# Designs tried in a protein design run: peptides against a protein of PDB entry 7BDX. Part 84

Target 1, 212 residues: chain A of PDB entry 7BDX
Amino acid sequence: EMGAAACTLLWGVSSSEEVVKAILGGDKALKFFSITGQTMESFVKSLDGDVQELDSDESQFVFALAGIVTNVAAIACGREFLVNSSRVLLDTILQLLGDLKPGQCTKLKVLMLMSLYNVSINLKGLKYISESPGFIPLLWWLLSDPDAEVCLHVLRLVQSVVLEPEVFSKSASEFRSSLPLQRILAMSKSRNPRLQTAAQELLEDLRTLEHN

## One batch from the design tools (peptide; aimed at target 1 A74 N118)

Design b2_p25_4_s2 (made by RFdiffusion4, then SolubleMPNN; from b2_p25_4, 11 letters changed)
Fold by OpenDDE base, seed 1:
Structure b2_p25_4_s2 (fold): chain B 212 residues (1-212), chain C 212 residues (1-212), chain A 25 residues (1-25)
Amino acid sequence: as target 1 above (212 residues)
Amino acid sequence: as target 1 above (212 residues)
Amino acid sequence: MLVESISEAELLQGEGMVKAEEALA
């Protein structure tokens, strides 16, 4: 309980750039983010049996950790830190996104996807995550989730790849051959306006790439 | 381990006034400080048997909690919050200071005493803690500690009482009758310059009160 | 009276996009 409460407060205050800078300026940041990856991994591994109540202290704790990572990645120095000093955490997030089943832990998936999107703002970060083994299949696996928010954040991450020619050119063949076009077209007709817009914009970007 | 790491980061960033305001501006502050008191109490109660290694994760966690309380009390809005909304925590700190033996958990004692000193800057806070049952005997009990830093922070807290006529007048009889004058005189000759100065200043303040 | 604060970690600088603020609500 106390750990979850402390981490939730840390998540709340990490919405400030000054706080993110403070977190990263100390000698405790490396240890914190190392243990963060291990903790999230341990949580996901524990889900395969007990329907742990999504409202458990453990769930709240892991959500707070993922939120902190997202807020850190929302700042340039935070992105640099993650890409340079916490690559294991990025690898862990990618792994966990693959290990979770469709519809499982939607809030956690959204937070992890938001963190990856923030990391993708940095070209070095985008290169790193896009060059991960099975990255493109992972995107399509995640798009199979029935949750609209999960799909929205996957589409935004896909868009980061599409909008960067240097990254897209390396995977263009695989990307085009495996593109779940029918699924994205269905999303472009969603009642969720955010999902609808994201899918429409991505389809326009993809059409532009086919003509250039 | 993760809880201690998160709490240590929260302690570090709580040195900022803006972070303290952010902590107190959310709906999680009350819960956090409630659990903080319980956690510190649980720790102190666990000490009576196992010489828990002072360098344990649990010890670090409790030190971080006490440090956060100190940093919150260092800000005007934080003092107001503690005195208005977290009186149970103040009561717990006073209790724990009484429950710990001389020489036991010196770092924790120092942090708790620093938090009480900060609370004492507010007249309402000083009134509240000084009117606690057994407050004056507690001060003298704590002054029996062989640790110079513990004694220093006790003397500073005693000085807050002495320098506030409205508070001192209510307890002047008990204070004068129980004053460990010989102990304070010994401290005024300490090799520790901070302790020496604090004891000398207190003795001067006490002499001034005897002549007025 | 002089306020006492305890700092353990010092702060470093940067800027970014999407923040999760759900813990404040």
Scores: peptide ipSAE 0.027, ipTM 0.769, DockQ to the pose 0.075; fails the geometry check
OpenDDE base, seeds 2, 3, 4, 5: peptide ipSAE 0.017, 0.025, 0.020, 0.025; ipTM 0.766, 0.770, 0.768, 0.768; seeds 2, 3, 4, 5 fail the geometry check

Design b2_p25_4_s3 (made by RFdiffusion4, then SolubleMPNN; from b2_p25_4, 11 letters changed)
Fold by OpenDDE base, seed 3:
Structure b2_p25_4_s3 (fold): chain B 212 residues (1-212), chain C 212 residues (1-212), chain A 25 residues (1-25)
Amino acid sequence: as target 1 above (212 residues)
Amino acid sequence: as target 1 above (212 residues)
Amino acid sequence: MLVESESEAELLQGEGMVKAEEALA
């Protein structure tokens, strides 16, 4: 209980840029983010296919950790820190997103995807995550999720890849050959306006790239 | 481990006034400080007279909690919050300071005493803690500690009482009758310059009150 | 009196911040 409460507060205050700087400026940051990855991994491995109640202290704790990572990645120095000093955490997030089944731990997936999106704002971060083994198959795996928010954040991450020629060129052939076009088209007709818009924008970006 | 790491980070960032405001502005603050008191109490009760290694995750966690409370109390809105909404925590800190033996958990004592001193900056806070049952005997109990830092912070807290006529007048008779004058005089001759100064100042304040 | 933990760190602001309250709902 206390750990979850402390971590939730830390998550809340991490919405401040000054707090993220304070977190990262200390000698404790490296250790914290190392343990963060391990903790998240341990949690996901403990799920043994059963939906742990989203309301457990453990779930709240892991959500808060993912939220902190997201907020750190929202800031330029935070992105730089993650990409330079905490790559193992990024690798862990990518792995965990692959280990989770469609519909499983939706909230955690969303937070992790948001963190990766934030990392992708930095070209160095985008290059790092996109060059991760199995990244493209992972995107499509995640896009099979029935949850609209998961799909939304996947589409945003896909857009980050597509909009960066240096990144897209390295994987363009694999991307084009495996693109779940029918799934994205279906999302462009979603009743969820955010998902609909994101899918439509991505389809437009893809059409532009086919003509160039 | 992860809880201690998160709490340590929260402690570090709580040195910012803006972070304290953020902690207190949320709906999570009351719950956090309620659990904080319980956690600190549980830790002290678990010591069973054996010095738990100061380096344990549990010790670090509790130190971080005490540090957070101290930093919250360092700010005006934080003092107001503690005195108005988290009195149980203040009562817990006072009790824990009484439950610990001389020389036991010195670092924790120092942090808790610092928190009480910060609370005492507010007249309402000073009134609250000084009117707590057994407060004066507690001061003398704590002043028997062999640690110079513990004694220093006790003397500072005593000074806060002595310098406030509204507070001192309520307990002046008990205070004068039980004052460990020889102990304070010994501290005024300490090799520790901070302790020496604090003891000397307090002796001067006491002399001034005897003449008025 | 503020008590500093053993570590000092710097922060940057950016897009995609998540408030704990909004994400737990």
Scores: peptide ipSAE 0.036, ipTM 0.786, DockQ to the pose 0.110; fails the geometry check
OpenDDE base, seeds 1, 2, 4, 5: peptide ipSAE 0.032, 0.017, 0.024, 0.020; ipTM 0.786, 0.779, 0.775, 0.782; seeds 1, 2, 4, 5 fail the geometry check

Design b2_p25_4_s4 (made by RFdiffusion4, then SolubleMPNN; from b2_p25_4, 10 letters changed)
Fold by OpenDDE base, seed 1:
Structure b2_p25_4_s4 (fold): chain B 212 residues (1-212), chain C 212 residues (1-212), chain A 25 residues (1-25)
Amino acid sequence: as target 1 above (212 residues)
Amino acid sequence: as target 1 above (212 residues)
Amino acid sequence: MLVESISEAELLAGEGFVQAEEALA
């Protein structure tokens, strides 16, 4: 309970650039983000048996951790820190996104995807995550999720790859051959306006790339 | 481990007025400080048997909590919050200071005393803690501690009482009758310059009050 | 101390800050 409360407060105040800089300016940041990955991994591993109540203190704690990572990745120095000094955490997030089943831990998936999207704003970060083993299959696996918010944030991450020629050229063949076009087309007709827009924009970007 | 790491980061960033305001501006502050008191109490109760290694994760966690309370009390809105909305925490801190033995948990005592001193900057806060049952006996009990830093922060808290006529007048009889004058005189000759100065200043303040 | 300024373009392109209250509601 106390750990969850403290971490939730830390998440709340991390919505400030100055606080993120303060977190990273100390000698405790490395330890914190190292243990963060381990804690999130432990949580996901514990889900295979007991439907842990989504409202549990443990769930709240892990959500707060994922939120903190997202907020850190929202600023340039935070992205640089994650890509330079917390690569294990990024690897863990990618792994956990693959380990979770469709429809499982929707809110956590959204937060993890948001953190990866923020990391992808930096070319170095985008290169790092896109060159991760099984990255493209992971994107398509995640697009199979029934949740509109999960799919939205996957599409935004896909768009980060598509909009960067240096990154896209390295995987263009695999990307085109495995593209779940029918699924994305279905999303472009979604009643969720954010998902609809994201899918339409991505389809336009992909068409532009085929003509160039 | 993770809870201690998160709380330690929160402690570090709470050294900013803006962060304290952000903590208090949310709906999670009340819950956090409520659980804080309970957690600190649980820790102190656990000390009676096992010499818990002072370097334990639990100890670090409790130190971080006490540090956060101190930092919150360092600013006006934080003091007001504690005195208005977290009186139970103040009562708990006073209780814990009484429950700990001389020489036991020195660092925790110092942090708790620092938080009380900060609260005492506000007249409302000073009134509240000074009117607590057994407050004057508690001060003298704490001055029996062999640690110079504990004694220093007790003397500073005593000085807060002495320097406020409205508060001192209410307890002047008890204060004068129970004053450990010989102990304070010994401290005024301490090799610790901070302790020496605090004891000398208090003795001067007390002499001035006897002549007025 | 990792102090970097965020560009206006990065600020607009990013997800920004996630508030704990909004995400847990």
Scores: peptide ipSAE 0.023, ipTM 0.771, DockQ to the pose 0.032
OpenDDE base, seeds 2, 3, 4, 5: peptide ipSAE 0.039, 0.043, 0.033, 0.030; ipTM 0.775, 0.771, 0.778, 0.766; seeds 2, 3, 4, 5 fail the geometry check

Design b2_p25_5 (made by RFdiffusion4)
Pose (drawn by RFdiffusion4):
Structure b2_p25_5 (pose): chain A 212 residues (1-212), chain B 210 residues (1-210), chain P 25 residues (1-25)
Amino acid sequence: as target 1 above (212 residues)
Amino acid sequence: EMGAAACTLLWGVSSSEEVVKAILGGDKALKFFSITGQTMESFVKSLDGDVQELDSDESQFVFALAGIVTNVAAIACGREFLVNSSRVLLDTILQLLGDLKPGQCTKLKVLMLMSLYNVSINLKGLKYISESPGFIPLLWWLLSDPDAEVCLHVLRLVQSVVLEPEVFSKSASEFRSSLPLQRILAMSKSRNPRLQTAAQELLEDLRTLE
Amino acid sequence: EEALIAELDLSGARMLLLDRAEEHS
């Protein structure tokens, strides 16, 4: 209970750039981010499906962990630190997104997809994520999630890699062969404006790159 | 005059999340949200045989109080703090909406309805408001108000209550059926565009979940 | 496609509510 309370407080204060710089400056953050991935992996493996039932100081603990990772990656030196020091944590995040079934731990998936988008803002972070093993199959599969907020964060991540045609050029062929054009087109007609324009903007960029 | 000027200044700066977080600790020593509800209750009681005066130092004081409550509830930890600590203030807001006759204190009713919408974004806040005494009769009473802006914010709150699970097993199925569907339909053909669109949106949501 | 849009609309309602709450700030 005490462990989760401290992680929740750290999640609250980690929204500040001053606090994020202080976390990376203290010679204990490397251990914190290594054991963070182990705790997130342990939490996901412990779930035999079901849902989560807002596990008392268990779900709140991993949500605080994913929340901290997201708030750290939201700061320039935070996403820089993560791609240099905590590349294993990035592997764990990409692995846990594929391991989590659609509709299972939706809040954890959005927090994790938010952190991958933030790390992709860093040039090396974009290279590391896009060059990870089944990255493209993972993207199109996360789009098969019924939750609209998960689909929105997948489209934002796809738009981020698509916005760097150099990195996008390495993952050619499968981007044209396997992309769920029909699902992205359906998302460009959703009554939710943020999801609708995200898919509309991604479609504009996808059609423009195939011709230009 | 001085009290209202300081409250208006606080309403201006309360649009910041950093300021809202700083306000939530101050409620301990000086019961800011406890005495806010008393001041708002005292103001409405003082309008015995009369309606609003406006441009007054007293009018802008309670507008600043309701504006501050709204700006606090607009921040996630603000609406979380209000439903945990300031449930009496939420009671006062819901009570004063029913106590205010139609056409009386229109600006105050709109600001109060905005704060209830914001608190309803929080899961416990939604339960607390929807389970409050006389809540459905209050929605009907507020929709009988001639002012379009008040009717708009009532429809926005009703839409917030209609969306999300709320157990869904006839707990929310009866809430939808008990609404003034005729008045919502009349407001869907309204000449005020903002009101017309809110009633239209709400009607779509009522039909979607039927 | 219509079933997918309906699912997205239902699951996206929460985001609309949050956006409106941000406007009140």

Design b2_p25_5_s1 (made by RFdiffusion4, then SolubleMPNN; from b2_p25_5, 13 letters changed)
Fold by OpenDDE base, seed 3:
Structure b2_p25_5_s1 (fold): chain B 212 residues (1-212), chain C 212 residues (1-212), chain A 25 residues (1-25)
Amino acid sequence: as target 1 above (212 residues)
Amino acid sequence: as target 1 above (212 residues)
Amino acid sequence: MEEWIRQLDLSGRRLLLEEEAESLR
């Protein structure tokens, strides 16, 4: 319980750039983010067995950890740190997103996707995550989720890839061949306006790339 | 382990006034500080049995908690919050300082004493802690500690009481009758310059009060 | 170290989790 409370407070204050800099300026940052990945992985592995109540202190703790990673990745120096010093954490996030089933741990998936999106703002970060084995299949796996927020953040991440020619060119063939176009089209007609807009924008971006 | 790491980071960033304000501005502050007291109490109670390795994650966690409280109390709004909304925590700190034996958990005692000293900067806080049952005996119990840092922070807390007439007058008789003068005199001859200075200043303040 | 800037500045679209994780009521 106390760990979850402390981590939640740390998550809240990590919305500040100065706090992120302070976190990263310490000698404990590397260890913290290493343990973060391990803790998140342990949590996800524990879900395959017992219905861990989503409302448990453990869930809250992991949400806060994912939130901290997201907030760190929201800042330029934080992205640089993650990409240079915490690649294992990024790999873990990608792995966990693949391990979770559609509809499973939706809130955690959203947070992890937000962190990856923020990392993708950095070209080096985008290159790193997009070159991860199974990255494109992972995107489509995640897009099969029935949850609108999960799908929204997947679409945003896909868009981040599509808008970077140097990255997109490397996987353009695989992307085009595996693109769940019907799913994206369905999302463009969603009642969720954010999801609808994201799907429409992505479809427009994809059309622009086909004409070039 | 992860809890200790998160709490340690929160401790580090809580040195900022803005972070303290952010912590207190959230709806989770009350719960956090409530659990903090309980966690610290649980830790101290566990020490009476097994030699918990002072270098354990649990110890680090509790140090970080005490550090956070200290940093919160270092700020005016933090002191106001503690005195208004977290009196139970202050009572817990006082209790724990009494429960710990001389030489036991020195680092934790120092942090807790620092927090009480910071609280004592606020007149309302000083009144509250000084009116706690057994406060004066507690000061002398703590001053019997062989550790120079513990004694230093006790002397500072005593000085904070002595320098406030409204507070000191209420307990002046008890204070004068129980004052470990020989111990303070010995500290005024300490090789530790900080302890030496604190003891000398306190002796001067006490002499000034006797002439009035 | 200056961040490696992308051709398209997506920095304005960064996601901050301001919401305190809802306290388990």
Scores: peptide ipSAE 0.089, ipTM 0.798, DockQ to the pose 0.049
OpenDDE base, seeds 1, 2, 4, 5: peptide ipSAE 0.067, 0.021, 0.028, 0.026; ipTM 0.792, 0.771, 0.786, 0.773; seed 4 fails the geometry check

Design b2_p25_5_s2 (made by RFdiffusion4, then SolubleMPNN; from b2_p25_5, 13 letters changed)
Fold by OpenDDE base, seed 1:
Structure b2_p25_5_s2 (fold): chain B 212 residues (1-212), chain C 212 residues (1-212), chain A 25 residues (1-25)
Amino acid sequence: as target 1 above (212 residues)
Amino acid sequence: as target 1 above (212 residues)
Amino acid sequence: MEEFIRQLDLSGRRLLLEEEAESLR
């Protein structure tokens, strides 16, 4: 309980750039983010057996951790820190996104996807995550999720890749050959306006790339 | 481990006034400080049996909590919050200071005493803690500690009381009748320069009050 | 220069979680 409360408060205050700088400027940042990855991994591994009530203190704690990572990645110095000094955490997030089944731990998936999107704002971050083994298949696996928020943030991450010629050119063949076009087209007709817009924008971006 | 790490980071960033305002401006502050008191109490109660290695994650967690309270109390709005909305926490801190033996949990005692001193900067806070049952006997109990840092912060708290005529006049008779003058005189001759100075200043303040 | 341009283009689209985890419930 107390750990979850403390972590939740830390998450809340981490929305400030000054707080992110303070977190990273201390001597505890490396250790904190190392343990963060381990804790998230342990949580996901524990899901296979007990119907973990998503409302547990443990869930709240892990959600707060993912929120902190997202807020850190929203800041330029935070992105640099994660990509330079916490690559293992990024690897862990990618792994966990692959290990979770469609519809499983939706809230955590959304938070992790948001963190990856923020990391992808940095070219170095985008290169790192896009060069991860199985990255493209992972995107399509995640896009099969029934949850609109998960799919929305997958589409945003895909757009971040598509908008960077240097990165997209390296994997363009694999991307085009495996693209779930029918799924994206279906999302462009979604009743969820955010998902609808994201899918339409991505389709427009893809069409522009085919003509260049 | 992760809880202690998160709490330690929160402690570090709470040195900022803006962070304290952010902590208090959220809807989680009341719950956090309620659980803080309970956690500290549980920790102190656990000390009677197992030689808790002071370097445990549990100890670090509780130290961080006490540090957060201290940093919150260092800010005007934080003092107002604690005195208005977290009186139970203040009561808990006073209780725990009484329950710990001389030389026991020295670091925690220092942090708790620092928090009480910061609260005492506010007249409302000073009134509240000084009107607590057994406050004067508690000060003398704490002053029997062999640790110079504990004694230093006790003397600072005593000075805060002595310097406020409105508060001191109410308990002046009890204060004068129970004052461990020989102990304070001994501290004024300490090899610790901070303790020596604090004891000398208090003795001067007491002499001034006897002549008025 | 490419890094700077990318960050400018996407910085306005950064995802900040100002709300507590409970608000995502």
Scores: peptide ipSAE 0.076, ipTM 0.799, DockQ to the pose 0.044
OpenDDE base, seeds 2, 3, 4, 5: peptide ipSAE 0.038, 0.025, 0.024, 0.020; ipTM 0.787, 0.769, 0.775, 0.763; seeds 3, 4 fail the geometry check

Design b2_p25_5_s3 (made by RFdiffusion4, then SolubleMPNN; from b2_p25_5, 13 letters changed)
Fold by OpenDDE base, seed 2:
Structure b2_p25_5_s3 (fold): chain B 212 residues (1-212), chain C 212 residues (1-212), chain A 25 residues (1-25)
Amino acid sequence: as target 1 above (212 residues)
Amino acid sequence: as target 1 above (212 residues)
Amino acid sequence: MEAFIEELNRSGRRLLLEEEAESLR
């Protein structure tokens, strides 16, 4: 309980750039983000055994951790830190996104995807994520999720790749051959306006790339 | 481990007034400080059974909590919050200081005493603390601690009382009758310069009050 | 700072801050 409460407060205050700088400026950042990855992994591995209640202290704790990572990734120096010094955490997030089944731990998936998206704002981060083994299959796996928010953040991550020619060119063949076009088209007709818009924009971006 | 790490980071960033305002501006502050008191109490109660290593994750966690309280109390709005909305936490700190034996949990005592001192900067806080049942006996109990830092912070708290006539007048009789003068005199001869100075200053303040 | 603003402007990408994460609470 107390750990979750403290971590939740840290998550809240980490929305400030100055707080992120303070976290990273200390000698504790490396250790913290290392243990963060381990803790998130431990939590995800525990889900196959115990039906963890979504509202458990443990779940809240992990959500707060993922939130902190997201907020750190929202700041330029935070992205630099993650991509340079905490690659293992990014690898862990990618792995955990693959390990989770469709519909499983939706809130955690969303936060992890948000963190990856924020990392993708930096070209260096985008390159790192997109060059991860199985990244393209992972995107399609995640896009099979029944949750609209998960799918939304997957589409945003896909869009980040598609809009960056230097990154897209490396994966273009695999991307085109495996693109779940029917799924994206279905999302463009979603009743969820955010998902609908994101899918429409991505389809437009993809059309532009076919004409070039 | 992760909880302690997160709480330690929160402690570090709580040195900023803006972070304290952010913590208090949220809807989570009351719950956090309530659970803080409970967690600290649980820890102190556990010490009679298990020789908790001073460097345990649990100890670090509680130290970070006490540190957060100290940092909150260092800010005007934080003092206002503690004195108005988290009196139970202050009561808990006072109780725990009484429950701990001389030489036991020195680091925690120091942090708790620092928090009380910071609260005492506000006259409302000083009144609240000084009117606590057994406050004067508690000060003398704490002043029996072999640790110089504990004694230093006790002397500072005593000085806060002595320098405030409105507060001191209420306890003056008990204070004068129970004053461990020989102990304070011994501290004024300490090799610890901070303790020495604090004891000397307090003795001067006490002399001034006898002439008025 | 200018180069970063340019990178964001070129990508048309917006950062996802905690405001969106709070909606998950």
Scores: peptide ipSAE 0.032, ipTM 0.781, DockQ to the pose 0.052
OpenDDE base, seeds 1, 3, 4, 5: peptide ipSAE 0.044, 0.035, 0.055, 0.028; ipTM 0.779, 0.761, 0.798, 0.778; seeds 1, 3, 4, 5 fail the geometry check

Design b2_p25_5_s4 (made by RFdiffusion4, then SolubleMPNN; from b2_p25_5, 14 letters changed)
Fold by OpenDDE base, seed 3:
Structure b2_p25_5_s4 (fold): chain B 212 residues (1-212), chain C 212 residues (1-212), chain A 25 residues (1-25)
Amino acid sequence: as target 1 above (212 residues)
Amino acid sequence: as target 1 above (212 residues)
Amino acid sequence: MDEFIAQLDRSGRRLLLEEEAESLR
């Protein structure tokens, strides 16, 4: 209980750039983000057994941790820190996104995807995550999620790859051969306006790349 | 482990006024400070049994919690919040300071005393804590601590009472009758310059009150 | 959830990528 409450407050205040800088300026940052990855991994591994209540203190704790990572990644120095000093955390996030079944832990997936998207704003971050083993299959696995919000954030991450020629060129063949085009087309007709727009924009970006 | 790490980071960033405002501006603040008191109480109660290692994650967690309270109390809106919405926490701090033996949990005592001192800067806060049952005996109990830093912060809190005529008048008779004058005089000769100064200043303030 | 989350949009990304590209020159 107390850990979740403290972590939730830390999440709330980490929306400020100055707070992120303060977190990173301390000598505790490395340990914190190391344990964060371990904690998130332990939580996801525990889900295979007992149907942990989504509203549990443990769930709230992990959500707050994922939120903190997202907020750190929203700041330039935070992205640099994560890519330079907390690669294991990024690897863990990618792994956990792969381990979770479609429809499972939607809120956590959204937060983790937002974290990866924020990291992907940095070219070094984008290179790192896109070069991770199984990255392209992972994107399509995640895009199979029935949740529109998960799919939205996947599409945003896919767009990040597509919009960077240096990154896209490395996986272009695999990307084209495995692209779930029909699924993206279906999303472009979604009633969810955010998902609809993201899918349309991605389709436009992909068309532009085919003509070049 | 993770809870202590998160709480330690929250403590670190709470040194900023803007972070304190952000904590208090959220709907989670009440619950957080309620659980904080309970957690601190549980920790102190656990000390009677197993010699919990002072360097344990649990100790670090509680230290961070006490640190957060101190930082919140350092800000005007934080003092107002504590006195209006978290009186139980203040009562808990007073209780725990009474429950701890001389020389026991020195670091925690210092943080709790700093919290109370910060609260005492507000007249409403000073009134509240000074009107708590057994407050004067508690001050002398704490002043019996062998630790100079504990004694320093007790003297500062005593000074807060003495410097406020409205508060001092309510307990003046009890205060004068129970004042450990010889102990304060001994502290005024301490090799610790901070303790020495605090004791000297308090003695001067007390002399001024006797002449008026 | 949204109240606690900082994120960048596509426009913010472009600006940052441009700045990074310039800093690498």
Scores: peptide ipSAE 0.039, ipTM 0.812, DockQ to the pose 0.035
OpenDDE base, seeds 1, 2, 4, 5: peptide ipSAE 0.034, 0.020, 0.033, 0.030; ipTM 0.810, 0.770, 0.798, 0.804

